Peptides against a protein of PDB entry 5YCA. Designs and how they scored, part 33

Target 1, 132 residues: chain A of PDB entry 5YCA
Amino acid sequence: RSLPAERNPLYKDDTLDHTPLIPKCRAQVIEFPDGPATFVRLKCTNPESKVPHFLMRMAKDSSISATSMFRSAFPKATQEEEDLEMRWIRDNLNPIEDKRVAGLWVPPADALALAKDYSMTPFINALLEASS

## One batch from the design tools (peptide; aimed at target 1 Q28 R41 V101)

Design b2_p21_5 (made by RFdiffusion4)
Pose (drawn by RFdiffusion4):
Structure b2_p21_5 (pose): chain A 132 residues (1-132), chain P 21 residues (1-21)
Amino acid sequence: as target 1 above (132 residues)
Amino acid sequence: AAALAAEEHSEAVMEGTATPW
């Protein structure tokens, strides 16, 4: 599939061990109407533009926001490119919708498949292994 | 207005910006 032409320089090496990234993750409880949910997040900063994005994980089922991954991976992505990629995820992987939180959320295996596509493997590895 | 606030909250949670880092 086509992907946005440019990638976040933070992700120039898919093979680095992830041990140092785990302690950078944070668990956070967020209140909803019914009620609290726990998330794990990792702040990822583009080393060139310094623009940060958060990678998100739901602690209950370890679902990963594929939307957050995409937005972090491709700085100049158009809305059309994002729409195309979310359609592709729906058609080829196993996402879930959560009424409470926007975006496409995928199980760990699907998150890792996308991480390889986006060259984000060490970061998703760290997000998945971090304490909740 | 309540539906718009819920939507904004959902997006902020998804972006990890619902609260400070």

Design b2_p21_5_s1 (made by RFdiffusion4, then SolubleMPNN; from b2_p21_5, 9 letters changed)
Fold by OpenDDE base, seed 2:
Structure b2_p21_5_s1 (fold): chain B 132 residues (1-132), chain A 21 residues (1-21)
Amino acid sequence: as target 1 above (132 residues)
Amino acid sequence: AEAAAREELARKVMEGTYLPW
C-alpha cells in the first residue's frame, strides 16, 4: 500500500525510548449514553505546525484508534488517503467497531504493526503501558 | 444521526476539544 508522502516530524525517529512518554499519558473516564468508559490518551503535538492530536486507547481491552494514529502521523493526508488506509486495515488487520466512537480501532498487536509503518513505535508502546 | 454524532465525538476527543488536556 501507499501511505501519504509527508509524515509528522514528531515521528522522525522510531527508535526512541518510549519510557519517558509513559507518564505523559492520561487516563480519563468518558461518559457515554450507555455508561462510562476509560480511555488513555497521549497528546502528540506536531512540532512544526503545533497542531495536537490525541492518540487513544480503550483502557479495558487496550484497543487503539488507528484513525488517531493515522491523522497524527500524516497531517497533510487527504480524506481519500485516510479512507484507503482504513480499508487496508480492515482487509489486513483485525479492527473492531465500537458504537460509542467513530474511527477504526485495532488490538495492541495491530497497533504496533501500524506504529512500525507510521514510525510511531515509542508512542504506541507508551500508550499501551500507561496505567488506567 | 448516530453515526454523525459518533464522528463528531471522535473528532472532539482526538483533537482535545471534548476532553481538555
Scores: peptide ipSAE 0.252, ipTM 0.808, DockQ to the pose 0.540
OpenDDE base, seeds 1, 3, 4, 5: peptide ipSAE 0.241, 0.244, 0.241, 0.238; ipTM 0.800, 0.802, 0.801, 0.799; seed 1 fails the geometry check

Design b2_p21_5_s2 (made by RFdiffusion4, then SolubleMPNN; from b2_p21_5, 8 letters changed)
Fold by OpenDDE base, seed 2:
Structure b2_p21_5_s2 (fold): chain B 132 residues (1-132), chain A 21 residues (1-21)
Amino acid sequence: as target 1 above (132 residues)
Amino acid sequence: SAAAAARELAEKVMEGTYLPW
């Protein structure tokens, strides 16, 4: 598949130690019509544009928002490019269906696979290890 | 619908417009 040409410079080094990122994550309870759910978020600020994106994890099952990952990794991507990647994820990975949440969410293993593709491994590791 | 509202809320959280950092 073809990923967008420009990647967030925040992710220039996929080999960084993830442990310093763990305490930067924040757990938040969101009230949904069917009850509360806890999410863990990691604020990822593009060092060039200074625009933040929030990586998202469902605390309970550690599902990760692939949409949040893509948008953070490829801030200049078109909607068409995002749609293409989301289709690829649907066809090649194991996204979950959850009517409560927007975007495409994937299990931890798939998130780590995407993280490798997007050069986000430290950030996803931190997000997965953060307390809720 | 309730589901639609929930998804919209989650989107806002993802974008950082609902729950500020």
Scores: peptide ipSAE 0.203, ipTM 0.803, DockQ to the pose 0.588
OpenDDE base, seeds 1, 3, 4, 5: peptide ipSAE 0.191, 0.059, 0.177, 0.168; ipTM 0.796, 0.673, 0.789, 0.783

Design b2_p21_5_s3 (made by RFdiffusion4, then SolubleMPNN; from b2_p21_5, 9 letters changed)
Fold by OpenDDE base, seed 3:
Formats: C-alpha cells, structure tokens, sequence
Structure b2_p21_5_s3 (fold): chain B 132 residues (1-132), chain A 21 residues (1-21)
C-alpha cells in the first residue's frame, strides 16, 4: 500500500522514550445509548502548523482509533487517501465493530503495527499504558 | 438517532472541538 507523502513532523523520531507522555493522557466518561464508557485521549500538536489531533483509546478493551492515528500522522491527506488506508486495515488487520463510535478501531497489537508504519510508536505505547 | 449523536460526539472528541484542553 501507499501512504501519504507528507507526515506530521511530530513523528520524525520513532525511537523516543514514551514514558514522559503517559501523564499527558486524560481519561473521560462518555454517555452512549447502552450506558457510559471511559476513553483515554492524548493531545498531539503539530509543531509547525500548531494544529492538535487527539488519539483515542477505549479503556475497557484497549481498542485504539486507527482513524485518529491516521489523521494525526497525515494532516494533509485527502479523504480518498484515508478511505484507501481504512480499507487496507479492514482487509489486513483485525478491526472491531462498535456501533457507538465513529471511525475504525483496532486491538492493541494492530495499533502498534500501525504505529510502526506511521512512525508514532512512543505515542501509542503511552496511550496504552495510561490509567483510566 | 441516539447512536448517530454518539458517533458525532466521538468525531468531535478526536478533532478536539468538544472538550477543552
């Protein structure tokens, strides 16, 4: 597959220590038709454009929003490029179906595989280790 | 209707337009 040409400069180094990012995560409860659910989020700001994106994790089963990862990693991507990547994830990884939430969500192992592809491993490790 | 509203909320949270930070 092909990924967008321009990547968020925040992710120029995939080898950074993730532990300083853990306390920067925030947990919140969101109400849904079938009851409340807790999410963990991490604010990721592009150092050039100053535009933030928020990475998302479901606290209960540690599912990660692949959509949030893609939009943060590739802020100049077209909708067509996003659609192509989401189709690739459906065909090659193990996304979960959740009628309550927007975007495509994947289990922790798949999230880490995507993190390697997007050069954002420290951020996903921190999101997975944060308390809820 | 309620499910649609929940999905919209999730989109706003990802974009940072729902809750301040």
Amino acid sequence: as target 1 above (132 residues)
Amino acid sequence: AEAAAAKELAEKVMAGTYLPW
Scores: peptide ipSAE 0.261, ipTM 0.808, DockQ to the pose 0.523
OpenDDE base, seeds 1, 2, 4, 5: peptide ipSAE 0.253, 0.257, 0.255, 0.255; ipTM 0.806, 0.808, 0.807, 0.807; seed 2 fails the geometry check

Design b2_p21_5_s4 (made by RFdiffusion4, then SolubleMPNN; from b2_p21_5, 9 letters changed)
Fold by OpenDDE base, seed 2:
Structure b2_p21_5_s4 (fold): chain B 132 residues (1-132), chain A 21 residues (1-21)
Amino acid sequence: as target 1 above (132 residues)
Amino acid sequence: AEAARLAELAEAVMEGTYEPW
């Protein structure tokens, strides 16, 4: 597959210690008809454009929004590029189906695989380790 | 109905057009 050419400079160093990012995560409780569910979010601001994106995790099963990862990692990506990547994820990883939320969500292992591809491992580790 | 609303919220958060904190 071909990933977008330009990556968010926030992710210039995939080797950074993730622990300082953990307290930056925030939890959000959402009430569904069948009960509450908590999501964990991490604000990721592009240091050049100053545009923020939020990485998202379902607290309980640690499913992570691949869509959020992609959009954060590739701020100049076209919709076509996103669609292509989401198709790749569907074909090669193990996305979950959840009608309650938008985007494509993947389990932790897949999220970490994507994180490696997108050079955002510290951020995903932090998101996964954050309390809810 | 509710699912749709929540999906929209998630989308807004993912896109950075909604800041929950």
Scores: peptide ipSAE 0.124, ipTM 0.746, DockQ to the pose 0.445
OpenDDE base, seeds 1, 3, 4, 5: peptide ipSAE 0.038, 0.033, 0.114, 0.115; ipTM 0.669, 0.651, 0.741, 0.739; seeds 1, 3 fail the geometry check

Design b2_p21_6 (made by RFdiffusion4)
Pose (drawn by RFdiffusion4):
Structure b2_p21_6 (pose): chain A 132 residues (1-132), chain P 21 residues (1-21)
Amino acid sequence: as target 1 above (132 residues)
Amino acid sequence: SVLPYGATLEQLAEVFEEADS
């Protein structure tokens, strides 16, 4: 499939061990109407533009926001490109919708498949292994 | 604060930024 032409330089090496990234993750409880949910997040900063994005994980089922991955991976992505990619995820992977939180959320195996596509493997590995 | 149903990633990111501040 086509993907946005440019990638976040933070992701120029898919093979680095992820041990140092785990402690950079944070667990956070967020209140919703019914009620609290726990997330794990990793702040990822583009080393050139310095623009940050959060990678997001739901602690209950370890679902990963594919939307958060995409937005971190491709700085100049158009809305059309994002829409195309979310459609591809729906058609080829196994996402879930949560009434409470927007975006496409995928299980760990699907998150890792996308991480390879986006060259984000060490970061998703760290997010998945971090304490909740 | 209690987030509404359909909370956006931006709203979640704001909660995180506030925790980091």

Design b2_p21_6_s1 (made by RFdiffusion4, then SolubleMPNN; from b2_p21_6, 6 letters changed)
Fold by OpenDDE base, seed 2:
Structure b2_p21_6_s1 (fold): chain B 132 residues (1-132), chain A 21 residues (1-21)
Amino acid sequence: as target 1 above (132 residues)
Amino acid sequence: MVLPYGATLEQLEAVFEAAEA
C-alpha cells in the first residue's frame, strides 16, 4: 500500500529504546454515558511543527487508536490518504469501531504491525507497557 | 465532563490536553 510521503520526524528512528517513554504515558478516566473508561495516553509532539497528537490505548482491552497513530505519523496526510489507510486496516487487520470514541481501534498485535509500518514502534511499545 | 458516544478523537484529545494543563 501507499503511505503518505512525509512522516513526522519524531518517528525517524524505529530502533530507539522505548523504556524512557513509559513514564511519559498517563492514565486518565473518561466518563461516558454508560460509565467510566480508562485510557492511557502518550503526548507526541512533532519536533518541527510543535503540533502534538496523543497516542491512546483503551486500558481495558489494550486497543490502540490506529487513526491517531496515522494522524501522528503523517501530519500532512490528506483525508483521502487517511481513508485509504483505514480501508487497508479494515481489509488486513482486526480493527473495531468502538461506540465510545470514533476511528479505528486495533488490538496490540495489529498496533505493533502498524507501528512498524509507521516507524513508531518505541512509542507503541511504551504505550502498551504503561500502567493504567 | 461526560463525553458522548462516538466522541471524535479531537474531542478526546481536548480532554487529554486539558488534564495536562
Scores: peptide ipSAE 0.763, ipTM 0.956, DockQ to the pose 0.933
OpenDDE base, seeds 1, 3, 4, 5: peptide ipSAE 0.761, 0.762, 0.763, 0.762; ipTM 0.956, 0.956, 0.956, 0.956

Design b2_p21_6_s2 (made by RFdiffusion4, then SolubleMPNN; from b2_p21_6, 9 letters changed)
Fold by OpenDDE base, seed 4:
Structure b2_p21_6_s2 (fold): chain B 132 residues (1-132), chain A 21 residues (1-21)
Amino acid sequence: as target 1 above (132 residues)
Amino acid sequence: MVLPYGATLDELEAVFEAEEA
């Protein structure tokens, strides 16, 4: 597959130690029609554009929003490019479509696979290790 | 506040931002 050409400069180094990012994660309870759900979130700001995006994990099953990862990693991606990547994820990984929040959510192993592709490994490791 | 089923990522992020403020 082909990923967008321009990547968020925040993710220039995939080899960084993730542990300093763990305290930056926050747990938040969100109310839905069927009750509360806890999310762990990590605010990631593009150092160049200053535009923030949240990486997010559902605390209960540790699913990570692949869509949010993509949007954070590729700030100039078109909708077509996003759709193409989401189709690839459907075909090659094990995503779920949660009834509460849109987009594709993937289990930890898949999230780490995507993180490698998107150069986001430290951030996803931190998100997965953070307490809820 | 209660989010509806099928809330967009933007809507969820807005709730996150509000909490940080």
Scores: peptide ipSAE 0.756, ipTM 0.953, DockQ to the pose 0.939
OpenDDE base, seeds 1, 2, 3, 5: peptide ipSAE 0.755, 0.756, 0.755, 0.755; ipTM 0.953, 0.953, 0.953, 0.953

Design b2_p21_6_s3 (made by RFdiffusion4, then SolubleMPNN; from b2_p21_6, 6 letters changed)
Fold by OpenDDE base, seed 2:
Structure b2_p21_6_s3 (fold): chain B 132 residues (1-132), chain A 21 residues (1-21)
Amino acid sequence: as target 1 above (132 residues)
Amino acid sequence: MVLPYGATLEQLEAVFEEEEA
């Protein structure tokens, strides 16, 4: 598959130690029609554009928003590029479409696979290790 | 605040930002 050409410079080094990112993660309870759900979030700001995105994990099953990962990793991606990648994820990984929040959510192993592709491994490791 | 089913990522991020601020 073809990923967007320009990647968020925040993710320039996939080999960094993730442990300093763990305390930057935050747990937050969000209310939905059927009750509360806890998310763990990590605010990731593009150092050039200063535009932030949140990486996010559902605390209950540790599912990670693949869509948020993509949007954070590729700030200039077109909707078509996003759609193409989401299709690839559907075809090759094990995503779920959660009734509460839109986009594709993937289990931890798939999230780490995507993280490798997007050069986000430290950030996803931190997000997965953070307490809820 | 209660988010609806099928809340967009942008809507969820907005709620996160409110907590962050």
Scores: peptide ipSAE 0.757, ipTM 0.954, DockQ to the pose 0.934
OpenDDE base, seeds 1, 3, 4, 5: peptide ipSAE 0.757, 0.757, 0.756, 0.757; ipTM 0.954, 0.954, 0.954, 0.954

Design b2_p21_6_s4 (made by RFdiffusion4, then SolubleMPNN; from b2_p21_6, 9 letters changed)
Fold by OpenDDE base, seed 2:
Structure b2_p21_6_s4 (fold): chain B 132 residues (1-132), chain A 21 residues (1-21)
Amino acid sequence: as target 1 above (132 residues)
Amino acid sequence: MVLPYGASLEELEAVFEAEEA
């Protein structure tokens, strides 16, 4: 697969200590038709564009939004590029399409695999370790 | 606020952002 050419400069260094990011995560209860669900979120702001994206984890099963990861990592990606990557994820990882929120959600191991590809390992580690 | 099933990521992010404000 081919990932978009430009990556969010926030993720320029995949080797950073993730510990400082843990307290930046926030747990939030979201109400859905069948009841509440807790999400853990991490606001990630592109230092150049100042545009934020939220990385997000479902607290219950630790599923992480791969779509949000992609959008954060590649802010200038086209819809076609996103579709291509989502297809790759479907074919190569273990995503779920949750009824509550759109996009592809992946288990922690898959999220870390993507994080390596997107150079955002510290952020995903923090998101996974944060309390809910 | 109650989100519908199949809420977009943008909708969820909006709820997150509102909580931060």
Scores: peptide ipSAE 0.759, ipTM 0.953, DockQ to the pose 0.931
OpenDDE base, seeds 1, 3, 4, 5: peptide ipSAE 0.758, 0.757, 0.758, 0.758; ipTM 0.953, 0.953, 0.953, 0.953

Design b2_p21_7 (made by RFdiffusion4)
Pose (drawn by RFdiffusion4):
Formats: C-alpha cells, sequence, structure tokens
Structure b2_p21_7 (pose): chain A 132 residues (1-132), chain P 21 residues (1-21)
C-alpha cells in the first residue's frame, strides 16, 4: 500500500533494542463518564521539527492507537492519506472502536505489524512492555 | 434525554483532551 512519502526521523532505525524506552513510558488514569480507564503513553519527539506526538495504549486489553502511530510516523500526512490508511487497517487488520476514545485501536500483534510498516518497532515494543 | 446525552458527549470530549494533552 501507498504511505506518506516522508517519515519522522525519530524512526530511522527499526532494529534498536527498546530497553531504554520502557522507563520513558507513563501510565495515566483518565476519567470518563463510566468511569476511569488506564492508559500507557510514550511521548515521541521529532528530532528535527521538535513536534511531539503521544503513542497510546489502553491498559485493559493492551490495545494500541493505530491513529496515534500514524500521526507520529508521518509528519506531513494529508487527511486523505490518513483516511486511506485507516480504511486499510479496517480492511486488513483487526481494529476496535471504543465508544469512549476516538481513533482506531488495534491488538498488540496488529500494532507490531504496523510498527514494522512505519519503522516504529522499538517504540511499540517499549509501549507494549511498559508497566500499566 | 437530549441534555443528558449532550453532557455525556462533553465529558468524553474533556477526557480525550486530557488524554492527548
Amino acid sequence: as target 1 above (132 residues)
Amino acid sequence: TAAAELEEDVAFLEANEELYS
């Protein structure tokens, strides 16, 4: 599939061990109407533009926001490109919708498949292994 | 009913703003 032409330089090496990234993750409880949910997040900063994005994980089922991954991976992505990629995920992987949180959420195996596609493997590995 | 649904939507919006801040 086509993907946005440019990638976040933070992701120029998919093979680095992820041990140092785990302690950079944070668990956070967020209140919703019914009620609290726990998320794990990793702040990822583009080393060139310095623009940050959070990678998100739901602690209950370890679902990963594919939307957060995409937005972190492709700085100049158009809305059309994002829409195309979310459609591809729906058609080829196993996402879930949560009434409470927007975006496409995928199980760990699907998150890792996308991480290979986006060259984000060490970061998703760290997010998945972090304490909740 | 419509007011309760609007309040619930606002609560979701606020939780999501916190989540991604």

Design b2_p21_7_s1 (made by RFdiffusion4, then SolubleMPNN; from b2_p21_7, 13 letters changed)
Fold by OpenDDE base, seed 5:
Structure b2_p21_7_s1 (fold): chain B 132 residues (1-132), chain A 21 residues (1-21)
Amino acid sequence: as target 1 above (132 residues)
Amino acid sequence: SAAEAARRQQQIEEAQRELYS
């Protein structure tokens, strides 16, 4: 596969300590037809464009939105590039099925694999460790 | 549709934005 050429400069260093990011995470309750569910989100602001994206985790099973990761990592990606990556994830990783939520969601191990590819490891570690 | 799914995901991400204010 090929990833978009330009990456969010926020993720220039994949080796940074993640612990300062943990308190930046926030929990939120979202209502669904079958009841409420808690999510944890981390606001990630592109230091150049100042545009924020939110990384998302389902609190209960720690599933991470791969879609949100991709959109944050690659701010200039086309819909076609996103679709291609999501298909790759479906074919090579272990995405979960949840009709309640939009986007493609993956278990923690897969999220960390993607984080390595996208240079987002500190942010995903923080998101996974944050309380809900 | 894909567009609808994208909008729904954005809504989830933006929900309760005051958490960061």
Scores: peptide ipSAE 0.060, ipTM 0.655, DockQ to the pose 0.152
OpenDDE base, seeds 1, 2, 3, 4: peptide ipSAE 0.060, 0.058, 0.057, 0.035; ipTM 0.683, 0.679, 0.679, 0.629; seeds 2, 3 fail the geometry check

Design b2_p21_7_s2 (made by RFdiffusion4, then SolubleMPNN; from b2_p21_7, 15 letters changed)
Fold by OpenDDE base, seed 2:
Structure b2_p21_7_s2 (fold): chain B 132 residues (1-132), chain A 21 residues (1-21)
Amino acid sequence: as target 1 above (132 residues)
Amino acid sequence: AAAAAAARAAQIAAAQAALYG
């Protein structure tokens, strides 16, 4: 696969301590046809463009939206690049099937693998550790 | 409050293709 060339400068350092990000996460209950579900979200603002993206976790099983990760990490990515990456994830990782949600969602271990690729490890660690 | 929060989440999810497929 080929990841986009330009990455969100927010993620310039993958080795930062994640703990300061934990209290920045927010839990949110969302109603679905089959009942309520709690999500945890972390607002990630591109320091250059000032455009925010919300990283999303399902509280119950800690599935993470890979789509949100990709879009946050690669703000100038083309649709083709996104499609390519999502196909790669389907083929190489273990995405979940959840008809309630859009995008591609992956379990914690896969999210952390992607986080390493996208240089987002502190943010995903924080999202995973946050209370719901 | 809960309804407003859910609506906001829906907006965010739709924009980022994260929720509400």
Scores: peptide ipSAE 0.102, ipTM 0.772, DockQ to the pose 0.079
OpenDDE base, seeds 1, 3, 4, 5: peptide ipSAE 0.055, 0.077, 0.066, 0.054; ipTM 0.668, 0.761, 0.710, 0.685; seeds 1, 3 fail the geometry check

Design b2_p21_7_s3 (made by RFdiffusion4, then SolubleMPNN; from b2_p21_7, 14 letters changed)
Fold by OpenDDE base, seed 3:
Structure b2_p21_7_s3 (fold): chain B 132 residues (1-132), chain A 21 residues (1-21)
Amino acid sequence: as target 1 above (132 residues)
Amino acid sequence: SEEEEEERKKKIEEAQKKLYS
């Protein structure tokens, strides 16, 4: 597969300790017609553009938004590049189905695999370890 | 009913606005 050429400089070092990021995560309860659901979110700001993106985890099953990961990692990606990556995820990983949320969401192991590819392992580790 | 389905859809959209903001 082909990933976008330019990556968010926030993710320049995939080897950083993730523990300082854990307390930066925030849990949020959102009411849906079928009941409440808790999400854990981590605000990730591009240090150059100052544009923030939120990485997101569903607290109950720890599913991670792959779409949000991609958009945060590749700020200049085209829609075609995103579509190709999402198709790759569908073909090679185990995305879940949830009508309440947009984009592709994947289980923790898949999220960590993507994190390695996107050079954002510390951020995903922190998101997964954060309290909900 | 169709009205209830539309209302549920609207509520999901409202919830999503909170999630992605």
Scores: peptide ipSAE 0.533, ipTM 0.893, DockQ to the pose 0.919
OpenDDE base, seeds 1, 2, 4, 5: peptide ipSAE 0.489, 0.516, 0.456, 0.487; ipTM 0.881, 0.889, 0.872, 0.880

Design b2_p21_7_s4 (made by RFdiffusion4, then SolubleMPNN; from b2_p21_7, 12 letters changed)
Fold by OpenDDE base, seed 5:
Structure b2_p21_7_s4 (fold): chain B 132 residues (1-132), chain A 21 residues (1-21)
Amino acid sequence: as target 1 above (132 residues)
Amino acid sequence: SAAAEAARQRLIEEAQQRLYS
């Protein structure tokens, strides 16, 4: 597959210690028709553009929004590029089915695989380890 | 359902907003 050429400079170093990011995560309860669900969010601000994106984890099963990852990692990506990547994820990884949420969500192992591809490993590790 | 779609949209919108907690 082909990923967008330009990546968020926030993710220039995939080897950074993730632990300082853990306390930056925040839990949020969102009401859905079938009841509340808790999400963990990590604000990721592009140091160049100053545009933030929130990485998201479902607290209960640790599913992570691949869509949020992609959008954060590739701020200049086209919708077509996103669609292509999401299709790749559907075909090659194990996205979960949850009608309550938009975007494509994947289990932790898949999220970490994507994180490696997107150079986001510290951020995803922190998101996964954060308390809900 | 419409309710589900609304909830999904809220998730997206809230995900873009700063949490103060």
Scores: peptide ipSAE 0.070, ipTM 0.736, DockQ to the pose 0.203
OpenDDE base, seeds 1, 2, 3, 4: peptide ipSAE 0.044, 0.044, 0.036, 0.046; ipTM 0.680, 0.674, 0.668, 0.681

Design b2_p21_8 (made by RFdiffusion4)
Pose (drawn by RFdiffusion4):
Formats: sequence, structure tokens, C-alpha cells
Structure b2_p21_8 (pose): chain A 132 residues (1-132), chain P 21 residues (1-21)
Amino acid sequence: as target 1 above (132 residues)
Amino acid sequence: STAETETMLTEAQELMYSDEE
């Protein structure tokens, strides 16, 4: 599949061990109407533009926001490119919708498949292994 | 009630993606 032409330089090496990234993750409890949910997040900063994005994980089922991954991976992504990629995920992987949180959420195996596609493997590995 | 629930969800998601811990 086509992907946005440019990638976040933070992701120039998919093979680095992830041990140092785990402690950078944070668990956070967020209140919703019914009621609290726990998320794990990793702040990822583009080393060139310094623009940060959060990678998100839902602690209950370890679902990962594919939307969050995409937005961190591709700085100049158009809305059309994002729409195309979310459609591809729906058609080829196993996402879930949560009524409470927007975006496409995928199980760990699907998150890792996308991480390889986006060259984000160490970061998703760290997000998945972090304490909740 | 629906409008209030939608506001609460928006606010939780804004917090979720903020620098506030």
C-alpha cells in the first residue's frame, strides 16, 4: 500500500533495543462518564521539527491507537492519506472502536505489524511492555 | 443528557492527549 512519502526522523532505526524506552512510558487514569479507564502513553518528539505526538495504549486489553501511530510516523500526512490508511487497517487488520475514545484501536499483534510498516517497532515494543 | 455525555468524552480525550499527568 501507498504511505505518506516522508517519515518522522525519530523512526530511522527499527532494530534498536527498546529497554531504555520503557521507563519513559507513563500510565494515566482518565475519567469518562462510566467511569475511569487506564491508558499507557509514550511521548515521541520529532528530533528535527520538535513537534511531539503521544503513542497510546489502553491498559484493559492492551489495544494500541493506530491513529496515534500514524500521526506520529508521518509528519506531513494529508487527511486523504490518513483516511486511506484507516480504511486499509479496517480492511486488513482487526481494529476495534471504543465508544469512549476516537480513532482506530488495534490488538498488540496488529500494532506490531503496523509498527514494522512505520519503522516504529522499538517504540511499540516499549509501549506494550510498560507497566500499566 | 446526550450533550453533557459528549462534552465529558471530549474533555477526557483532550486530557488524555495533553502534557498533564

Design b2_p21_8_s1 (made by RFdiffusion4, then SolubleMPNN; from b2_p21_8, 13 letters changed)
Fold by OpenDDE base, seed 4:
Structure b2_p21_8_s1 (fold): chain B 132 residues (1-132), chain A 21 residues (1-21)
Amino acid sequence: as target 1 above (132 residues)
Amino acid sequence: AEAARQAAIEEAQKRLLSDEE
């Protein structure tokens, strides 16, 4: 597959220690019609544009928003590029179906595979290790 | 109604995207 050409400079180094990012994660309880659910979020700001995106994990099963990962990693991606990547995820990984949340969500192992592709490994490791 | 449920879900989703904690 072909990923977008330009990547968020926040993710220029995939080898950084993730542990300093753990305390930056925040747990949030969201009330849904069917009841509350806890999410862990990590605010990631593009150092050039200063535009933030939140990486998100469902606390209960550690599913991670692949859509948010993609949008954070590729700030200039076209809709076609996003659609192509989401289709690739559906075809090659194991996304979950949860109508409470928007976008594609994937289990931890898949999230780490995507993180490697997007050069986001420290951030996803921190998100997965953070307490809820 | 399904429409009301969907609206409530969308409102909840907005909180996920919010900078508020």
Scores: peptide ipSAE 0.413, ipTM 0.859, DockQ to the pose 0.943
OpenDDE base, seeds 1, 2, 3, 5: peptide ipSAE 0.408, 0.410, 0.406, 0.402; ipTM 0.857, 0.859, 0.858, 0.855

Design b2_p21_8_s2 (made by RFdiffusion4, then SolubleMPNN; from b2_p21_8, 13 letters changed)
Fold by OpenDDE base, seed 4:
Structure b2_p21_8_s2 (fold): chain B 132 residues (1-132), chain A 21 residues (1-21)
Amino acid sequence: as target 1 above (132 residues)
Amino acid sequence: AEAERAAQIAAAQARLLSDEE
């Protein structure tokens, strides 16, 4: 597949220690028609543009929003590029169907695979290890 | 609907942005 050419400079080094990011995560309870669910969020700010994006994890099963990852990693991506990547994920990984939430969500192993592709492994490791 | 699902996630992110939790 073809990923967007320009990547968020926040993710220039995929080998950094993730542990300092763990305390930066925040848990939040979101109310849904069938009851509350807890999510863990990590604010990721582009160091050049200063625009933030929020990585999202479902606390209970550790599903990660692939959509949030893509949008954070590729801030200048077109909608078409996003659609192509989401289709690739659907065809090659194991996305989870959840009618309550928007975007495409994937299990931890898939999230880490995407993180490697997007050069954001420390951030996904931190998000997965954070408490809720 | 899709709009409602999107709004729920967006609202959570907006709360973090505004430091209102």
Scores: peptide ipSAE 0.037, ipTM 0.677, DockQ to the pose 0.270
OpenDDE base, seeds 1, 2, 3, 5: peptide ipSAE 0.036, 0.040, 0.037, 0.035; ipTM 0.666, 0.675, 0.676, 0.673; seed 2 fails the geometry check

Design b2_p21_8_s3 (made by RFdiffusion4, then SolubleMPNN; from b2_p21_8, 13 letters changed)
Fold by OpenDDE base, seed 1:
Structure b2_p21_8_s3 (fold): chain B 132 residues (1-132), chain A 21 residues (1-21)
Amino acid sequence: as target 1 above (132 residues)
Amino acid sequence: SAAARAAAIAAAQARLLSDEE
């Protein structure tokens, strides 16, 4: 696979302590056709463009939106690059099928693997450790 | 629908925009 060349400068250092990010996470209950579900989210603002993206976790099973990760990490990515990465995830990782939500969602271990690739490990660790 | 699924995620994200960072 080929990841986009330019990455969000927010993720310039993958080795930073994640614990200060934990209190920045927020939980919200969302109603779905089959009932309510709680999500945890983390606002990630690109320090250069000032455009925010929100990383998303399903509280119950800690599934994380790979789509949100990719869009936050690669703000200048083309649709073709996103499609290629989502296909790679589908073929190589263990995405969870959930018709209630848009995008591609992956379990915690896969999210951390992607986080390493996207240089956003502290943010995913914080999102996973946050209470709901 | 895709629109409904997108709206659910957007709702969660929108709330965070109103919260103190």
Scores: peptide ipSAE 0.043, ipTM 0.680, DockQ to the pose 0.245
OpenDDE base, seeds 2, 3, 4, 5: peptide ipSAE 0.040, 0.035, 0.037, 0.040; ipTM 0.690, 0.665, 0.670, 0.692; seed 3 fails the geometry check

